# Peptides against a protein of PDB entry 3EFO, part 118

Target 1, 262 residues: chain A of PDB entry 3EFO
Amino acid sequence: SQLADLYKSCETDALINFFAKSAFKAVLHQPLKVIREILVNQTAHMLACYRKNCASPSAASQLILPDSMKVLPVYMNCLLKNCVLLSRPEISTDERAYQRQLVMTMGVADSQLFFYPQLLPIHTLDVKSTMLPAAVRCSESRLSEEGIFLLANGLHMFLWLGVSSPPELIQGIFNVPSFAHINTDMTLLPEVGNPYSQQLRMIMGIIQQKRPYSMKLTIVKQREQPEMVFRQFLVEDKGLYGGSSYVDFLCCVHKEICQLLN

## One batch from the design tools (peptide; made by RFdiffusion4, then SolubleMPNN)

Design b2_p14_3_s1 (from b2_p14_3, 6 letters changed)
Fold by OpenDDE base, seed 2:
Structure b2_p14_3_s1 (fold): chain B 262 residues (1-262), chain A 14 residues (1-14)
Amino acid sequence: as target 1 above (262 residues)
Amino acid sequence: GLREVAPGVYEFIP
């Protein structure tokens, strides 16, 4: 009973902040491989303890996440996929050092957003609503060729446009007739002045609110080369530099849990 | 493969 209460009281966002800072401190004196293994093991151990002490019996083919830890694995995978914990030559030492320093000074809310971005379906906006659209999971599978999505992680903001984005929305946002006419070199949206444009700007303002850094806007067209940069923020997908998809990570964690409980 | 059969419950299927 007490153990169950402990897991219920667990704040995943705070744990992720702690693990991130601990790992990012450890990179100064421990090999990356060891740090990564520790994070995976810790994830597996926490879930194994829950299964052993709190969960009802389940089939070996099932992985059950407690409500309090529902997002723990996905955040852990995001942490593992961060450039600070990768030793790829494609990632400069300066970039790793920069991001390390950023995270070391982040609060819980900032780190949560940093590791798992908000991905908003902008094409579904209701100009009469004051509510923000519900965020979708950060995966390519949640994108649509007909959609327009805003991604923000507290440092960067991306406006992703599907190749079949509605011309009326393109006109509303950019004041151009078609997808092909959008200039991806711009870092600011034009002040078109229509309700849709104003609503989008309002949403962007809300996202920017209470963030310590001003997020630079990048316009991204689907199937163009710059989209590769955007895809790196789809953290549930397979990483370019060796990071696993969330599904693959869950499989790995499940295997580890089974080993711990044998 | 992996599928979510219930909230927070994943099933591993061939």
Scores: peptide ipSAE 0.266, ipTM 0.865, DockQ to the pose 0.849
Fold by OpenDDE base, seed 5:
Structure b2_p14_3_s1 (fold): chain B 262 residues (1-262), chain A 14 residues (1-14)
Amino acid sequence: as target 1 above (262 residues)
Amino acid sequence: GLREVAPGVYEFIP
């Protein structure tokens, strides 16, 4: 059908960019509550239209995402959880203004990465492979106490280390014997010179490539205070300031869809 | 709860 073809051609990253800029422009003249409602309604309407016109018959209790929009809800949730659309005293006006302006000038690729970071399990690196490890979903559930993860969103880069990170990897990356010896004040990895270190540096370089801003590296140890900041980038989890998890957002969207179709 | 029963298909379990 003509509608099916339309959904097949949907570019989620472009839509997110559009919605983000539209919303961030609207904050200047509309209440935040209204803006958030519009975003949720837009998401629900799009998915309701698909269900009505394109999806195969299914139980009303099911939420069906078209393949072309499979990631739309998660990005929309990230947008809704952005500080620009939140009225929290913990977030300074300057920070809101700064992030607003950043997004207003971002291209499609930049905004995509900004709203949904790359999270790479670098503890699984094969030094003999030229391929980057596959990114995992940005959730605490994907972290491991035995793992080491690199997170990047185009502006910030974090190296997260589990409390039980392998000493061999710690030695390879930091040239220290144990987790306790890692200095988290450093913003640059030491040039250890072994294959693992070199590969990690290469990966970091690739991530930095073609990004408009130089990403500062932050070393994060699990269970230390700075981890709290890192966890805010696990965008599928519940936000610190009342933002919904991805699961909760899907439930919300489903309710709206049902309301539209009933 | 939410359960993905197929790619892109979610079921909401009370």
Scores: peptide ipSAE 0.237, ipTM 0.849, DockQ to the pose 0.834
Fold by OpenDDE base, seed 1:
Structure b2_p14_3_s1 (fold): chain B 262 residues (1-262), chain A 14 residues (1-14)
Amino acid sequence: as target 1 above (262 residues)
Amino acid sequence: GLREVAPGVYEFIP
């Protein structure tokens, strides 16, 4: 169920890069509605073909994602929820143009991270380990009021702190006694010098490595106003501008698959 | 609703 396990032995990253660039090129010549329909249909067709030709017989009430496509639907939903493919007046033309250009120049690894951020539970860090903590699904349901999470999408980095995050970790990261004392205007973590702080900085450094852009750090406190911006990167949840949750998207895809196979 | 019953296997519950 961990996100890390879903990335094994799949070429979904290449596919989503292809779909993204194809769609973002098509927006210049085709209506958004048509482009969105094509993407949904392609997703449904690929899964329908698997069910028809490869899958063991299963109940109609089940949706089985093969190992090679386990993360394809979630990436596709993220693509569909991107501002470039949304026709909303709240989204400026400049923002759409900016993100379109960014994605058009992204490599496979960059686009993968861009569409589905890495969300790490850093409150579970083992200071003696050189391994990164396992990423969790990008949903509010995976957050904890007692936890601290690092989110990165290749362009932005967020450090999210639960209202009940451990004071000892807060002290270790920020050198302040409590949650209330954390200054969210900071864009850099202080050099506290303890093992936990050093480990966190190392992790942040690893995440920043091989990324074309320097990620700005934003510190986010749970239940404060800036958290709303952070929540937009929880891509499996319902989007602010009418985008579907991943669950809703899967329901839609399942329905489409059934229609194709009937 | 949708429930993941195994990795990559979802069941739709009415």
Scores: peptide ipSAE 0.269, ipTM 0.866, DockQ to the pose 0.851
Fold by OpenDDE base, seed 4:
Structure b2_p14_3_s1 (fold): chain B 262 residues (1-262), chain A 14 residues (1-14)
Amino acid sequence: as target 1 above (262 residues)
Amino acid sequence: GLREVAPGVYEFIP
């Protein structure tokens, strides 16, 4: 269920970069509805082409993604859910303009991370290992009330803490006795100096490495107000401003594929 | 609902 398991060496990252820049350029001259339809259509056509030319017959109730495109739909959905492609009054013009310009200047790797954040289960860290924990799918379903997760998209970094996150980890990270004592107003983790704290800092450093922007850290407690902002980055879930969940998007794509082929 | 029965293989179950 981890994205890392689905992502293979492919051109998906390049394609999403292309589609993103193309779409974000097109918003200046074309209606958003048209742009969105084009993106969905492209997704469906690519997958339909695969099914028609490369895949064995499949049941109508199944959607099979080729290895080269396993993660393309999820990225495409993330693109579709980006504020630049949403005509919502809740989204400021400045925000749309800002993100548009950012993406227009992003390389392939940057745009990939931007559209689909890394969500790392920090509570599973092995202090004796230098390896990053495997990223999980960006969905609330992958979170745990007992867990601590780090989310990064190249621009923002969030440390999400479940209401039942282990006190020992809280102590290790924040040097406080409990969840309630965590100060979410801080933008920097305290230098506690224990192995866990050091490991977390190292991981954060690795994530920040080779990124063009310094990511601001936001500490988020589950069920507190700032969690709403965090949840917006759970891109596989239904968006706050009307964006489809990944599941809904796949259903939509599947229907379109069937229409194309039958 | 949608379930992933294999990597990249999804089944749509009403």
Scores: peptide ipSAE 0.240, ipTM 0.856, DockQ to the pose 0.852

Design b2_p14_3_s2 (from b2_p14_3, 6 letters changed)
Fold by OpenDDE base, seed 3:
Structure b2_p14_3_s2 (fold): chain B 262 residues (1-262), chain A 14 residues (1-14)
Amino acid sequence: as target 1 above (262 residues)
Amino acid sequence: GLVEVAPGVYEFIP
């Protein structure tokens, strides 16, 4: 009963903040391999404990995430895929040090956004509504060639444009006739002044609110080279530097849970 | 792999 209550009251965002800071502190005196193993084990142990003590019986081949921690694994995978916890020659020491320091000073809300960005389908905007569009999962599978998406992680902001994004929206946002005419070197949207442009700017403003840093805007066209950078923020996908997709990570965690319960 | 069959429910498919 007490365990069940604990899981019900669990705030995943706070846990991720804790795990992130703990791990990033540990890198100073422990091997990365050990730190990564600890994080995976903690995830598996938490879920195994829930399954054993709180969950209804289920098939061994089934993984059930508690409602209160249903996003814990995805955040944990994002943490594991962070450059601070990766030993890759492609990642500079300075970059690792920089991100380490950033996270060490982040609050719960900041770290949540940092590890799992907001991805908003802005092509679905209702200019008559003040409501923000519902965020989608950070995966390429959620993008569409016909769509326009805004991604923000508290440090960077990307406007991703599908190759078949609506010309009327392109006109509305950039004041150009087509996708091909969009200048991706710009870091600011033009002041077009139409309702859609204004709504987009409002959304960007809301996202920027209460963030400690001003997010630089990067315009990204689908299938162009800069899209590779954007894809790194699709955190549920396989990482460029050897990080697992969320599905693969869940599979790994499931195996660990089974081992713990057998 | 692991497939989501319901929200928060995953099944291992060999």
Scores: peptide ipSAE 0.311, ipTM 0.883, DockQ to the pose 0.743
Fold by OpenDDE base, seed 4:
Structure b2_p14_3_s2 (fold): chain B 262 residues (1-262), chain A 14 residues (1-14)
Amino acid sequence: as target 1 above (262 residues)
Amino acid sequence: GLVEVAPGVYEFIP
Protein backbone atom coordinates (compact mmCIF):
# COMPACT_ATOMS: atom_id res chain seq x y z
CA SER B 1 0.00 0.00 0.00
CA GLN B 2 0.98 3.60 -0.40
CA LEU B 3 0.93 4.02 3.32
CA ALA B 4 3.23 1.09 3.81
CA ASP B 5 5.75 2.73 1.57
CA LEU B 6 5.59 5.84 3.66
CA TYR B 7 6.71 4.01 6.78
CA LYS B 8 10.18 4.88 5.70
CA SER B 9 9.60 8.40 6.89
CA CYS B 10 11.84 8.51 9.92
CA GLU B 11 10.96 12.06 10.76
CA THR B 12 7.32 11.31 11.20
CA ASP B 13 8.12 8.23 13.18
CA ALA B 14 10.22 10.21 15.58
CA LEU B 15 7.58 12.86 15.88
CA ILE B 16 4.80 10.44 16.67
CA ASN B 17 7.03 8.81 19.24
CA PHE B 18 7.55 12.18 20.83
CA PHE B 19 3.87 13.03 20.80
CA ALA B 20 2.98 9.66 22.19
CA LYS B 21 5.39 9.86 25.07
CA SER B 22 4.51 13.45 25.76
CA ALA B 23 0.82 12.69 25.79
CA PHE B 24 1.22 9.57 27.86
CA LYS B 25 3.25 11.52 30.36
CA ALA B 26 0.71 14.31 30.40
CA VAL B 27 -2.17 12.01 31.28
CA LEU B 28 -0.77 11.91 34.78
CA HIS B 29 -1.47 15.57 35.39
CA GLN B 30 -3.77 16.83 32.64
CA PRO B 31 -7.31 15.97 31.63
CA LEU B 32 -7.65 13.64 28.69
CA LYS B 33 -9.82 16.13 26.89
CA VAL B 34 -7.08 18.71 27.01
CA ILE B 35 -4.46 16.27 25.84
CA ARG B 36 -6.58 15.15 22.94
CA GLU B 37 -7.32 18.70 21.93
CA ILE B 38 -3.66 19.56 22.00
CA LEU B 39 -2.80 16.65 19.76
CA VAL B 40 -5.49 17.53 17.25
CA ASN B 41 -4.52 21.17 17.31
CA GLN B 42 -0.89 20.37 16.83
CA THR B 43 -1.72 18.20 13.88
CA ALA B 44 -3.83 20.90 12.33
CA HIS B 45 -1.29 23.60 13.03
CA MET B 46 1.53 21.67 11.47
CA LEU B 47 -0.46 21.01 8.35
CA ALA B 48 -1.77 24.53 8.26
CA CYS B 49 1.73 25.86 8.49
CA TYR B 50 2.73 23.73 5.57
CA ARG B 51 -0.22 24.85 3.53
CA LYS B 52 0.43 28.46 4.31
CA ASN B 53 4.13 28.54 3.80
CA CYS B 54 5.09 25.64 1.61
CA ALA B 55 2.19 24.65 -0.56
CA SER B 56 0.52 26.14 -3.56
CA PRO B 57 -3.01 27.28 -3.08
CA SER B 58 -5.46 24.44 -3.29
CA ALA B 59 -9.18 24.13 -3.42
CA ALA B 60 -11.04 24.11 -0.16
CA SER B 61 -12.22 20.65 -1.03
CA GLN B 62 -8.69 19.32 -1.01
CA LEU B 63 -6.42 18.24 1.77
CA ILE B 64 -2.84 17.91 0.73
CA LEU B 65 -0.36 16.27 3.01
CA PRO B 66 3.29 17.04 2.54
CA ASP B 67 5.66 14.18 1.97
CA SER B 68 7.19 14.62 5.38
CA MET B 69 3.83 14.41 7.07
CA LYS B 70 1.90 12.04 4.86
CA VAL B 71 1.59 9.50 7.60
CA LEU B 72 1.49 11.90 10.52
CA PRO B 73 -2.28 12.21 10.62
CA VAL B 74 -2.86 8.50 10.53
CA TYR B 75 -0.41 7.92 13.34
CA MET B 76 -1.87 10.79 15.28
CA ASN B 77 -5.30 9.31 14.93
CA CYS B 78 -3.97 5.98 16.10
CA LEU B 79 -2.47 7.71 19.10
CA LEU B 80 -5.74 9.41 19.86
CA LYS B 81 -7.50 6.08 19.64
CA ASN B 82 -5.14 4.36 22.02
CA CYS B 83 -6.71 3.18 25.22
CA VAL B 84 -4.42 5.40 27.25
CA LEU B 85 -6.04 8.46 25.77
CA LEU B 86 -9.56 7.11 25.88
CA SER B 87 -11.66 7.56 28.95
CA ARG B 88 -13.80 4.50 28.62
CA PRO B 89 -14.92 2.35 31.50
CA GLU B 90 -14.67 -0.72 29.31
CA ILE B 91 -10.93 -0.30 29.33
CA SER B 92 -9.42 -1.41 32.58
CA THR B 93 -7.05 0.79 34.49
CA ASP B 94 -4.52 -1.98 34.36
CA GLU B 95 -4.64 -2.10 30.60
CA ARG B 96 -4.17 1.63 30.32
CA ALA B 97 -1.32 1.59 32.77
CA TYR B 98 0.29 -1.30 30.99
CA GLN B 99 0.13 0.26 27.56
CA ARG B 100 1.23 3.61 28.87
CA GLN B 101 4.30 2.10 30.42
CA LEU B 102 5.04 0.11 27.30
CA VAL B 103 4.95 3.12 25.05
CA MET B 104 6.99 5.20 27.46
CA THR B 105 9.84 2.78 26.98
CA MET B 106 9.46 2.24 23.26
CA GLY B 107 11.88 3.39 20.68
CA VAL B 108 10.85 5.03 17.47
CA ALA B 109 10.59 1.82 15.50
CA ASP B 110 8.68 0.06 18.21
CA SER B 111 6.15 2.81 18.64
CA GLN B 112 5.63 3.01 14.92
CA LEU B 113 4.65 -0.61 14.73
CA PHE B 114 2.67 -0.39 17.91
CA PHE B 115 0.42 2.43 16.80
CA TYR B 116 0.06 1.29 13.23
CA PRO B 117 0.25 -2.47 12.87
CA GLN B 118 1.69 -4.30 9.97
CA LEU B 119 -1.04 -6.08 8.05
CA LEU B 120 0.22 -8.56 5.51
CA PRO B 121 -1.78 -10.43 2.90
CA ILE B 122 -0.48 -13.92 3.50
CA HIS B 123 -2.66 -15.41 0.80
CA THR B 124 -0.50 -13.65 -1.75
CA LEU B 125 2.71 -15.27 -0.62
CA ASP B 126 5.14 -16.38 -3.22
CA VAL B 127 6.88 -19.40 -1.84
CA LYS B 128 9.75 -18.79 -4.17
CA SER B 129 10.33 -15.30 -2.88
CA THR B 130 12.14 -14.32 0.26
CA MET B 131 10.49 -10.94 0.29
CA LEU B 132 7.73 -10.01 2.64
CA PRO B 133 4.43 -9.26 1.04
CA ALA B 134 3.52 -5.62 0.84
CA ALA B 135 1.55 -4.48 3.82
CA VAL B 136 -1.96 -3.22 3.34
CA ARG B 137 -3.70 -0.46 5.19
CA CYS B 138 -5.21 -1.44 8.50
CA SER B 139 -8.84 -1.31 7.55
CA GLU B 140 -11.60 -3.82 7.11
CA SER B 141 -11.98 -2.56 3.59
CA ARG B 142 -8.63 -4.09 2.79
CA LEU B 143 -9.56 -7.51 4.06
CA SER B 144 -11.01 -10.15 1.82
CA GLU B 145 -13.22 -13.07 2.70
CA GLU B 146 -11.02 -15.07 0.41
CA GLY B 147 -7.87 -13.87 2.06
CA ILE B 148 -5.55 -14.70 4.91
CA PHE B 149 -3.86 -11.84 6.70
CA LEU B 150 -1.15 -11.58 9.30
CA LEU B 151 -1.28 -8.62 11.64
CA ALA B 152 1.49 -7.63 14.01
CA ASN B 153 1.96 -4.62 16.25
CA GLY B 154 5.06 -5.67 18.11
CA LEU B 155 3.10 -7.09 20.99
CA HIS B 156 0.47 -9.23 19.35
CA MET B 157 0.32 -11.27 16.22
CA PHE B 158 -2.91 -12.30 14.56
CA LEU B 159 -3.53 -14.65 11.72
CA TRP B 160 -6.89 -13.70 10.28
CA LEU B 161 -8.67 -16.09 7.96
CA GLY B 162 -11.54 -15.17 5.74
CA VAL B 163 -14.54 -17.44 5.67
CA SER B 164 -13.76 -18.22 2.06
CA SER B 165 -10.05 -18.69 2.51
CA PRO B 166 -8.59 -21.05 -0.05
CA PRO B 167 -8.74 -24.60 1.23
CA GLU B 168 -5.37 -25.33 -0.25
CA LEU B 169 -3.82 -22.57 1.83
CA ILE B 170 -5.64 -23.71 4.92
CA GLN B 171 -4.32 -27.16 4.38
CA GLY B 172 -0.91 -25.77 3.74
CA ILE B 173 -0.87 -23.82 6.97
CA PHE B 174 -2.89 -25.98 9.32
CA ASN B 175 -2.97 -29.36 7.63
CA VAL B 176 -6.74 -29.48 7.84
CA PRO B 177 -9.25 -29.83 5.02
CA SER B 178 -11.23 -26.67 5.51
CA PHE B 179 -11.85 -23.45 7.35
CA ALA B 180 -14.22 -25.15 9.73
CA HIS B 181 -11.54 -27.54 10.88
CA ILE B 182 -9.13 -24.86 12.02
CA ASN B 183 -8.59 -24.84 15.75
CA THR B 184 -8.40 -21.25 16.89
CA ASP B 185 -7.24 -22.22 20.35
CA MET B 186 -3.77 -22.89 19.12
CA THR B 187 -1.10 -20.30 19.66
CA LEU B 188 1.44 -21.96 17.43
CA LEU B 189 1.21 -23.02 13.85
CA PRO B 190 1.66 -26.71 13.23
CA GLU B 191 4.82 -27.98 11.66
CA VAL B 192 3.31 -28.95 8.35
CA GLY B 193 6.58 -28.79 6.52
CA ASN B 194 5.43 -27.74 3.07
CA PRO B 195 6.93 -24.74 1.33
CA TYR B 196 4.01 -22.48 2.08
CA SER B 197 4.03 -23.30 5.75
CA GLN B 198 7.74 -22.80 5.91
CA GLN B 199 7.49 -19.49 4.15
CA LEU B 200 4.83 -18.27 6.52
CA ARG B 201 6.87 -19.32 9.49
CA MET B 202 9.83 -17.51 8.07
CA ILE B 203 7.80 -14.36 7.63
CA MET B 204 6.57 -14.60 11.17
CA GLY B 205 10.13 -15.01 12.28
CA ILE B 206 11.22 -11.95 10.39
CA ILE B 207 8.45 -9.93 11.94
CA GLN B 208 9.46 -11.13 15.35
CA GLN B 209 13.08 -10.23 14.78
CA LYS B 210 14.44 -7.21 16.58
CA ARG B 211 11.27 -6.85 18.58
CA PRO B 212 11.76 -6.55 22.32
CA TYR B 213 8.73 -8.66 23.11
CA SER B 214 7.65 -12.05 21.93
CA MET B 215 4.40 -11.68 20.08
CA LYS B 216 1.71 -14.15 20.98
CA LEU B 217 -0.03 -15.61 17.98
CA THR B 218 -3.80 -15.61 17.85
CA ILE B 219 -5.65 -17.43 15.12
CA VAL B 220 -8.77 -15.57 14.13
CA LYS B 221 -11.61 -16.79 11.98
CA GLN B 222 -13.75 -14.25 10.28
CA ARG B 223 -17.16 -13.80 11.89
CA GLU B 224 -16.13 -15.50 15.09
CA GLN B 225 -15.95 -13.76 18.42
CA PRO B 226 -12.19 -13.31 18.54
CA GLU B 227 -12.41 -11.29 15.37
CA MET B 228 -13.73 -8.43 17.43
CA VAL B 229 -10.42 -8.19 19.18
CA PHE B 230 -8.60 -8.36 15.89
CA ARG B 231 -10.68 -5.58 14.44
CA GLN B 232 -9.49 -3.24 17.16
CA PHE B 233 -6.14 -3.29 15.45
CA LEU B 234 -7.63 -2.12 12.19
CA VAL B 235 -6.74 1.34 13.31
CA GLU B 236 -8.02 3.21 10.30
CA ASP B 237 -11.54 2.08 11.09
CA LYS B 238 -13.75 3.43 13.78
CA GLY B 239 -12.88 1.85 17.06
CA LEU B 240 -15.23 -0.09 19.23
CA TYR B 241 -14.48 2.05 22.23
CA GLY B 242 -14.46 5.32 20.42
CA GLY B 243 -12.15 7.20 18.20
CA SER B 244 -12.65 8.36 14.69
CA SER B 245 -11.95 6.51 11.55
CA TYR B 246 -9.02 7.90 9.68
CA VAL B 247 -11.36 9.44 7.14
CA ASP B 248 -13.35 11.16 9.82
CA PHE B 249 -10.20 12.34 11.48
CA LEU B 250 -8.91 13.83 8.27
CA CYS B 251 -12.18 15.61 7.80
CA CYS B 252 -11.87 17.04 11.25
CA VAL B 253 -8.30 18.09 10.68
CA HIS B 254 -9.18 19.65 7.37
CA LYS B 255 -11.89 21.73 8.92
CA GLU B 256 -9.57 22.91 11.60
CA ILE B 257 -6.93 23.81 9.07
CA CYS B 258 -9.43 25.86 7.16
CA GLN B 259 -10.40 27.64 10.33
CA LEU B 260 -6.80 28.45 11.03
CA LEU B 261 -6.13 29.80 7.59
CA ASN B 262 -9.39 31.59 6.94
CA GLY A 1 -16.62 11.16 1.25
CA LEU A 2 -12.92 11.73 1.53
CA VAL A 3 -11.02 10.08 -1.29
CA GLU A 4 -7.32 9.86 -1.81
CA VAL A 5 -6.84 10.91 -5.39
CA ALA A 6 -3.07 10.91 -5.24
CA PRO A 7 -0.49 10.04 -2.64
CA GLY A 8 -1.16 12.38 0.22
CA VAL A 9 -3.83 14.25 -1.67
CA TYR A 10 -7.37 13.89 -0.48
CA GLU A 11 -10.52 15.29 -1.97
CA PHE A 12 -13.93 15.60 -0.51
CA ILE A 13 -16.22 14.10 -3.06
CA PRO A 14 -19.95 14.02 -2.43
Scores: peptide ipSAE 0.290, ipTM 0.870, DockQ to the pose 0.788
Fold by OpenDDE base, seed 5:
Structure b2_p14_3_s2 (fold): chain B 262 residues (1-262), chain A 14 residues (1-14)
Amino acid sequence: as target 1 above (262 residues)
Amino acid sequence: GLVEVAPGVYEFIP
């Protein structure tokens, strides 16, 4: 159907940019609660329309996302969890204002990365390959105590190290013998010069490329206090300030879809 | 809970 084709042509990143800017503009004259409700409703309506008009019959217990919109809900949830749209006393007005202004000037690619960070499993790097590792979902469930991960959202860059990360990789990256010796106050990686270090630096360079802001690097050790900040960028997990996990959000959306179709 | 059983396909599993 023509509708199905339309959905297939949908660009989620453009929609998120639009929704973000629209919402962030609306906060100046509308209650946050109303804005959040509108965003949820829009998500539900779009998916309900697809289910009604395009999707094959499925069980009521299923939520089907079209390929073109498969990431729309997760991005929408990230938008909803942004400090600009949260009315929490823990979030300063200045911080909300700052992030609002940032997003209002972001292009499609910038906003996409901002709301949903890239999380790369650095420990899986093939130093002989120029191919970047595939990003994993931004959730703690995708981390490994034996792993090393690079997270970037266009503004911040984190290098997260599991407590059991390979000593050889630690040596390769930091030129120290063990996890305990890593200095987390570092904002730059040392020039070790081995293939692994060079590959990591190359990846970081690619990520930084064409970004309007220079991303500050933060070294994060698992189970140390600064990890809490890092975890806030695992956007599919439950938020610190009451934001839903992606799973919980999908449940909410599904219920609303069912209500719309009944 | 909701579980992704295939890309873009979620099921509610008790």
Scores: peptide ipSAE 0.273, ipTM 0.861, DockQ to the pose 0.766
Fold by OpenDDE base, seed 2:
Structure b2_p14_3_s2 (fold): chain B 262 residues (1-262), chain A 14 residues (1-14)
Amino acid sequence: as target 1 above (262 residues)
Amino acid sequence: GLVEVAPGVYEFIP
């Protein structure tokens, strides 16, 4: 199922908002290391309690996330990977301050999207359908060289194009004959007027709807330099500045759970 | 590695 569906089934969104604001407040008077440890410990502790008190017996090599917390770890990892909680010299103080203030003012819905972006496979659009494409997990493994993906986190919007994106879609979106002709300096899609273009614009509009900030569109070609920025929003992957992949995070959490229970 | 074998169910495979 879609991650969004899992998320809607629980109160993880509220918890993440709380944890984020708590952590981002704490950075003013607590070491980052301590804050990060607290967040990890809380995650592990919650899951450990579930495993101990609620879960059916399972193999030690298995990690079962309860329905109510299925998406908690992934969001927690995203929180941990936020620049505010990363002690890296590459991240300016101003950037950390900016991000901190942003999150401190975000509602639950905003923070949800902020920490875990919506990644939509645009190349799968059915122009005859009014339904949005199902979001995919924010990982490079979910991208396709033949695909076109729209990523949005409430602040930024990216249109990622695989090197082998269908020419017909490229033409439909950009009115250019090929991938090479796409101008990545544009911040607005042309109004080509065909059904696909219109549908994409509609989707973008829906995504932008009720967001407090206008998301600037960045067009990203696969394997070009700007893709590096885009990849930072693939939050389930390993971060550039020390953030763990979701898999690695789960391993860490699992280890801690085992330590708590064994 | 960790493999999701079902929604929310992960197995650690060496």
Scores: peptide ipSAE 0.306, ipTM 0.875, DockQ to the pose 0.813

Design b2_p14_3_s3 (from b2_p14_3, 5 letters changed)
Fold by OpenDDE base, seed 3:
Structure b2_p14_3_s3 (fold): chain B 262 residues (1-262), chain A 14 residues (1-14)
Amino acid sequence: as target 1 above (262 residues)
Amino acid sequence: SLREVAPGVYEFIP
């Protein structure tokens, strides 16, 4: 069907860019509550329409996402969790204005990365490979105490270190003997000169390429205070300021879809 | 409760 073709051709990243800019424009004229409701409704309506017109019959307890929109809900949730669309007093007007303007000027690729960061398990790096490690979902559940992860959203870059991260990797990256010796106040990795260090630097360089802003590096140790900031970028988890986890969001969307179709 | 039973397919258990 024509509708099915439309869904198949849908580019989620472009849609998110559109929704983001539309919403961020609307905040100037409409209450946040209304804007948020519109976004949720749009998400539910799109999926409901797909289910009604394109999908095979499924149990009411199931939510099926079309291939072209598999990541739409997660991005939409990220958008909803953005400070611009939150009314929390902890978020300054200046911060909202700043973030709004940033997104309003972002292209599709930039906004995609901004709303859903790239999280790379760099502890799994093969120094002999030229391939970047596969990104993992932005959730604490994907982190490992034994792992080292690089997170980037186009504006910020974080190097997260598990409490049990391999000493050899710590030595390779920081030239210190243990996790405890890592200085988290540094914003640049030392030039250790070994293959692993070089590979990591290369990866960081690749991530930085073609980004409009230079991403400052923040080193984060697991279970230290600065990790709280890092966790805010794990966008699939529950947000600090009342934002829902992706799971909770899907439940919400599913309920709304059911209401629309029943 | 939410479970992904297949790529893009989620089951919701009350």
Scores: peptide ipSAE 0.329, ipTM 0.895, DockQ to the pose 0.853
Fold by OpenDDE base, seed 2:
Structure b2_p14_3_s3 (fold): chain B 262 residues (1-262), chain A 14 residues (1-14)
Amino acid sequence: as target 1 above (262 residues)
Amino acid sequence: SLREVAPGVYEFIP
């Protein structure tokens, strides 16, 4: 993905992994509030340092992310939005423990994908192309009712279908005549055998390759209940349990930067 | 609100 490529180019993936593991270790002996504050402060301080020492003067109304840190904030926000760092009663201790343990054992690449999923517009697939579609930002704003999207975070895989997704694609993928006929209880795509189906399966296979865990496929229809779960992986949006949108996070960070720099 | 006006450049709109 473009974001992933940018992230790798900046080596921020290692930092995120470090911050994640550090934070997830800290939860054992520090209040979540403190941990969250530290992460936000770190983000702000890094950016403030850049602004102070490296950046040309800019308007107070602007936030300029250096190339080396372009994706750091978004991943940091994703980290902050992880259930391990959220003090919500809706999140069980077991879930926190599970997620914590998962991340603690993740490599850099794994954590990158985990915190910021790949969201692929598979409805745009060119069956004649061997290239994977470019990932889009993980936000509802990037979805379309006419689209079909594959989301993967290394642990889960979702196939999201818009209510107006093309019937021909539905037929191609599921061998059913319409959106309404799609069985969301299935965890495997049928082997329809047409080029589109084959390509999708190939893409899914590629995504699954070299991942430490087998990703369970969940079929998600837009506007159905399971979509709520899916939306939680749209990490740039506001989270269900109080996590900020990326925009809100940037605003927060910007304010803090301004405060630091006066 | 926040608007990205260029790659990595965000403008905050009141």
Scores: peptide ipSAE 0.320, ipTM 0.890, DockQ to the pose 0.846
Fold by OpenDDE base, seed 4:
Structure b2_p14_3_s3 (fold): chain B 262 residues (1-262), chain A 14 residues (1-14)
Amino acid sequence: as target 1 above (262 residues)
Amino acid sequence: SLREVAPGVYEFIP
């Protein structure tokens, strides 16, 4: 399902921005464990308050998110999975410092995109349409070996190609006959000039528009080494460095809600 | 496991 169909945002974007900046400021003075607990508690508390004050009784086996907060948990999980809040030895201090500073200066819209990237099914493009394809949820489950996806988070842009990507699209984008011929070392798409290529470039331009940073393009082939980097941006999946999947996070939140209400 | 049965509605399955 498309993200837009599943989630509605109200003031969640502002809240996420607030929580992100607050947490990223707090890391200088508080243990990460405490910060993470606070974020989880806040999430559970807000949802618990909703249940207590607004919602009808629900079965213990269900978690119902109100429309106004449908996307709050997923963004919170993304925040929790950010390298700034993980403190993993695999993550360099420089990277943590860099991302911390970036987020501290981000506006609401920028932080939203940063924490939850746009994942666009490029293989579904209609060259006759000027509309952007609907973003899909940032999970491996939404990818397909036959698909081509563009991911952007305001800082990075990835073009992911499935191993069975349509040759005609590959030809259209790269002007090469097959998946194997795609050069992943390039950071710019070739000027092929066909309608599909032009539309893709237009989409990329739209995504780049009004973003404070120029996004470098990384071309990623499925099952190649660089895909590992790409997968880190599939924020609903289990994190490479110990971050929870969105499903696991919801389970955790649900348990905490139950504890708060009982 | 967890499944979304409706937008914003999740069911926990053992």
Scores: peptide ipSAE 0.296, ipTM 0.881, DockQ to the pose 0.818
Fold by OpenDDE base, seed 5:
Structure b2_p14_3_s3 (fold): chain B 262 residues (1-262), chain A 14 residues (1-14)
Amino acid sequence: as target 1 above (262 residues)
Amino acid sequence: SLREVAPGVYEFIP
């Protein structure tokens, strides 16, 4: 009962902030391999403890996440996939240092958004509604060739357009007749002035609100080279530099839990 | 493979 209450009061965003800062501090005096192992072990240990003490008996082939930690693993995986914890030659030392310092100074809300971006299906916007569209999971599986998506992580903002995006929406946003006419070099949306354009701009404004940094807008066309950069922010997918997908991470965690409980 | 069978409940299939 007491332990159950502890898990019930668990705040994932605060934990991720703590783990991130702890790990990013540790990189200065511990090997990356050790740090990654610690993070995985901590994740597995927390879940194993819950299973042992709070959860109903379940099959060994099942992984049960408590409600309070439902999103903890996905954030933990995002942390593990961050360039600071990866020793890849493709990532410059300066970039690692930069991101390390950024996270070390981030508040709870900032780090949460940083590790797991908001991905909004803006092609589904109702111009008559003042509500933001519901965010979708950060995975390619949630994208559509017919869709338009806005991605934001507190530092960067991307507007992704499918190759089959509706011409009407393209016209509404960019004031051009087709996908091919969209200029991806722009960093600002044109002031078209129609309701859809205005609503999109409003949404972007809301996302930018109370963020410490002004997010640069990048227009991304599907199947063009810059899309590769965008895809790196689809954090639930397999990472470009060897990071695991969320599914693979869960498998890893499950194996470790089994080892702890057996 | 991994399959979510309920919210927060995953089944691992070898």
Scores: peptide ipSAE 0.292, ipTM 0.879, DockQ to the pose 0.844

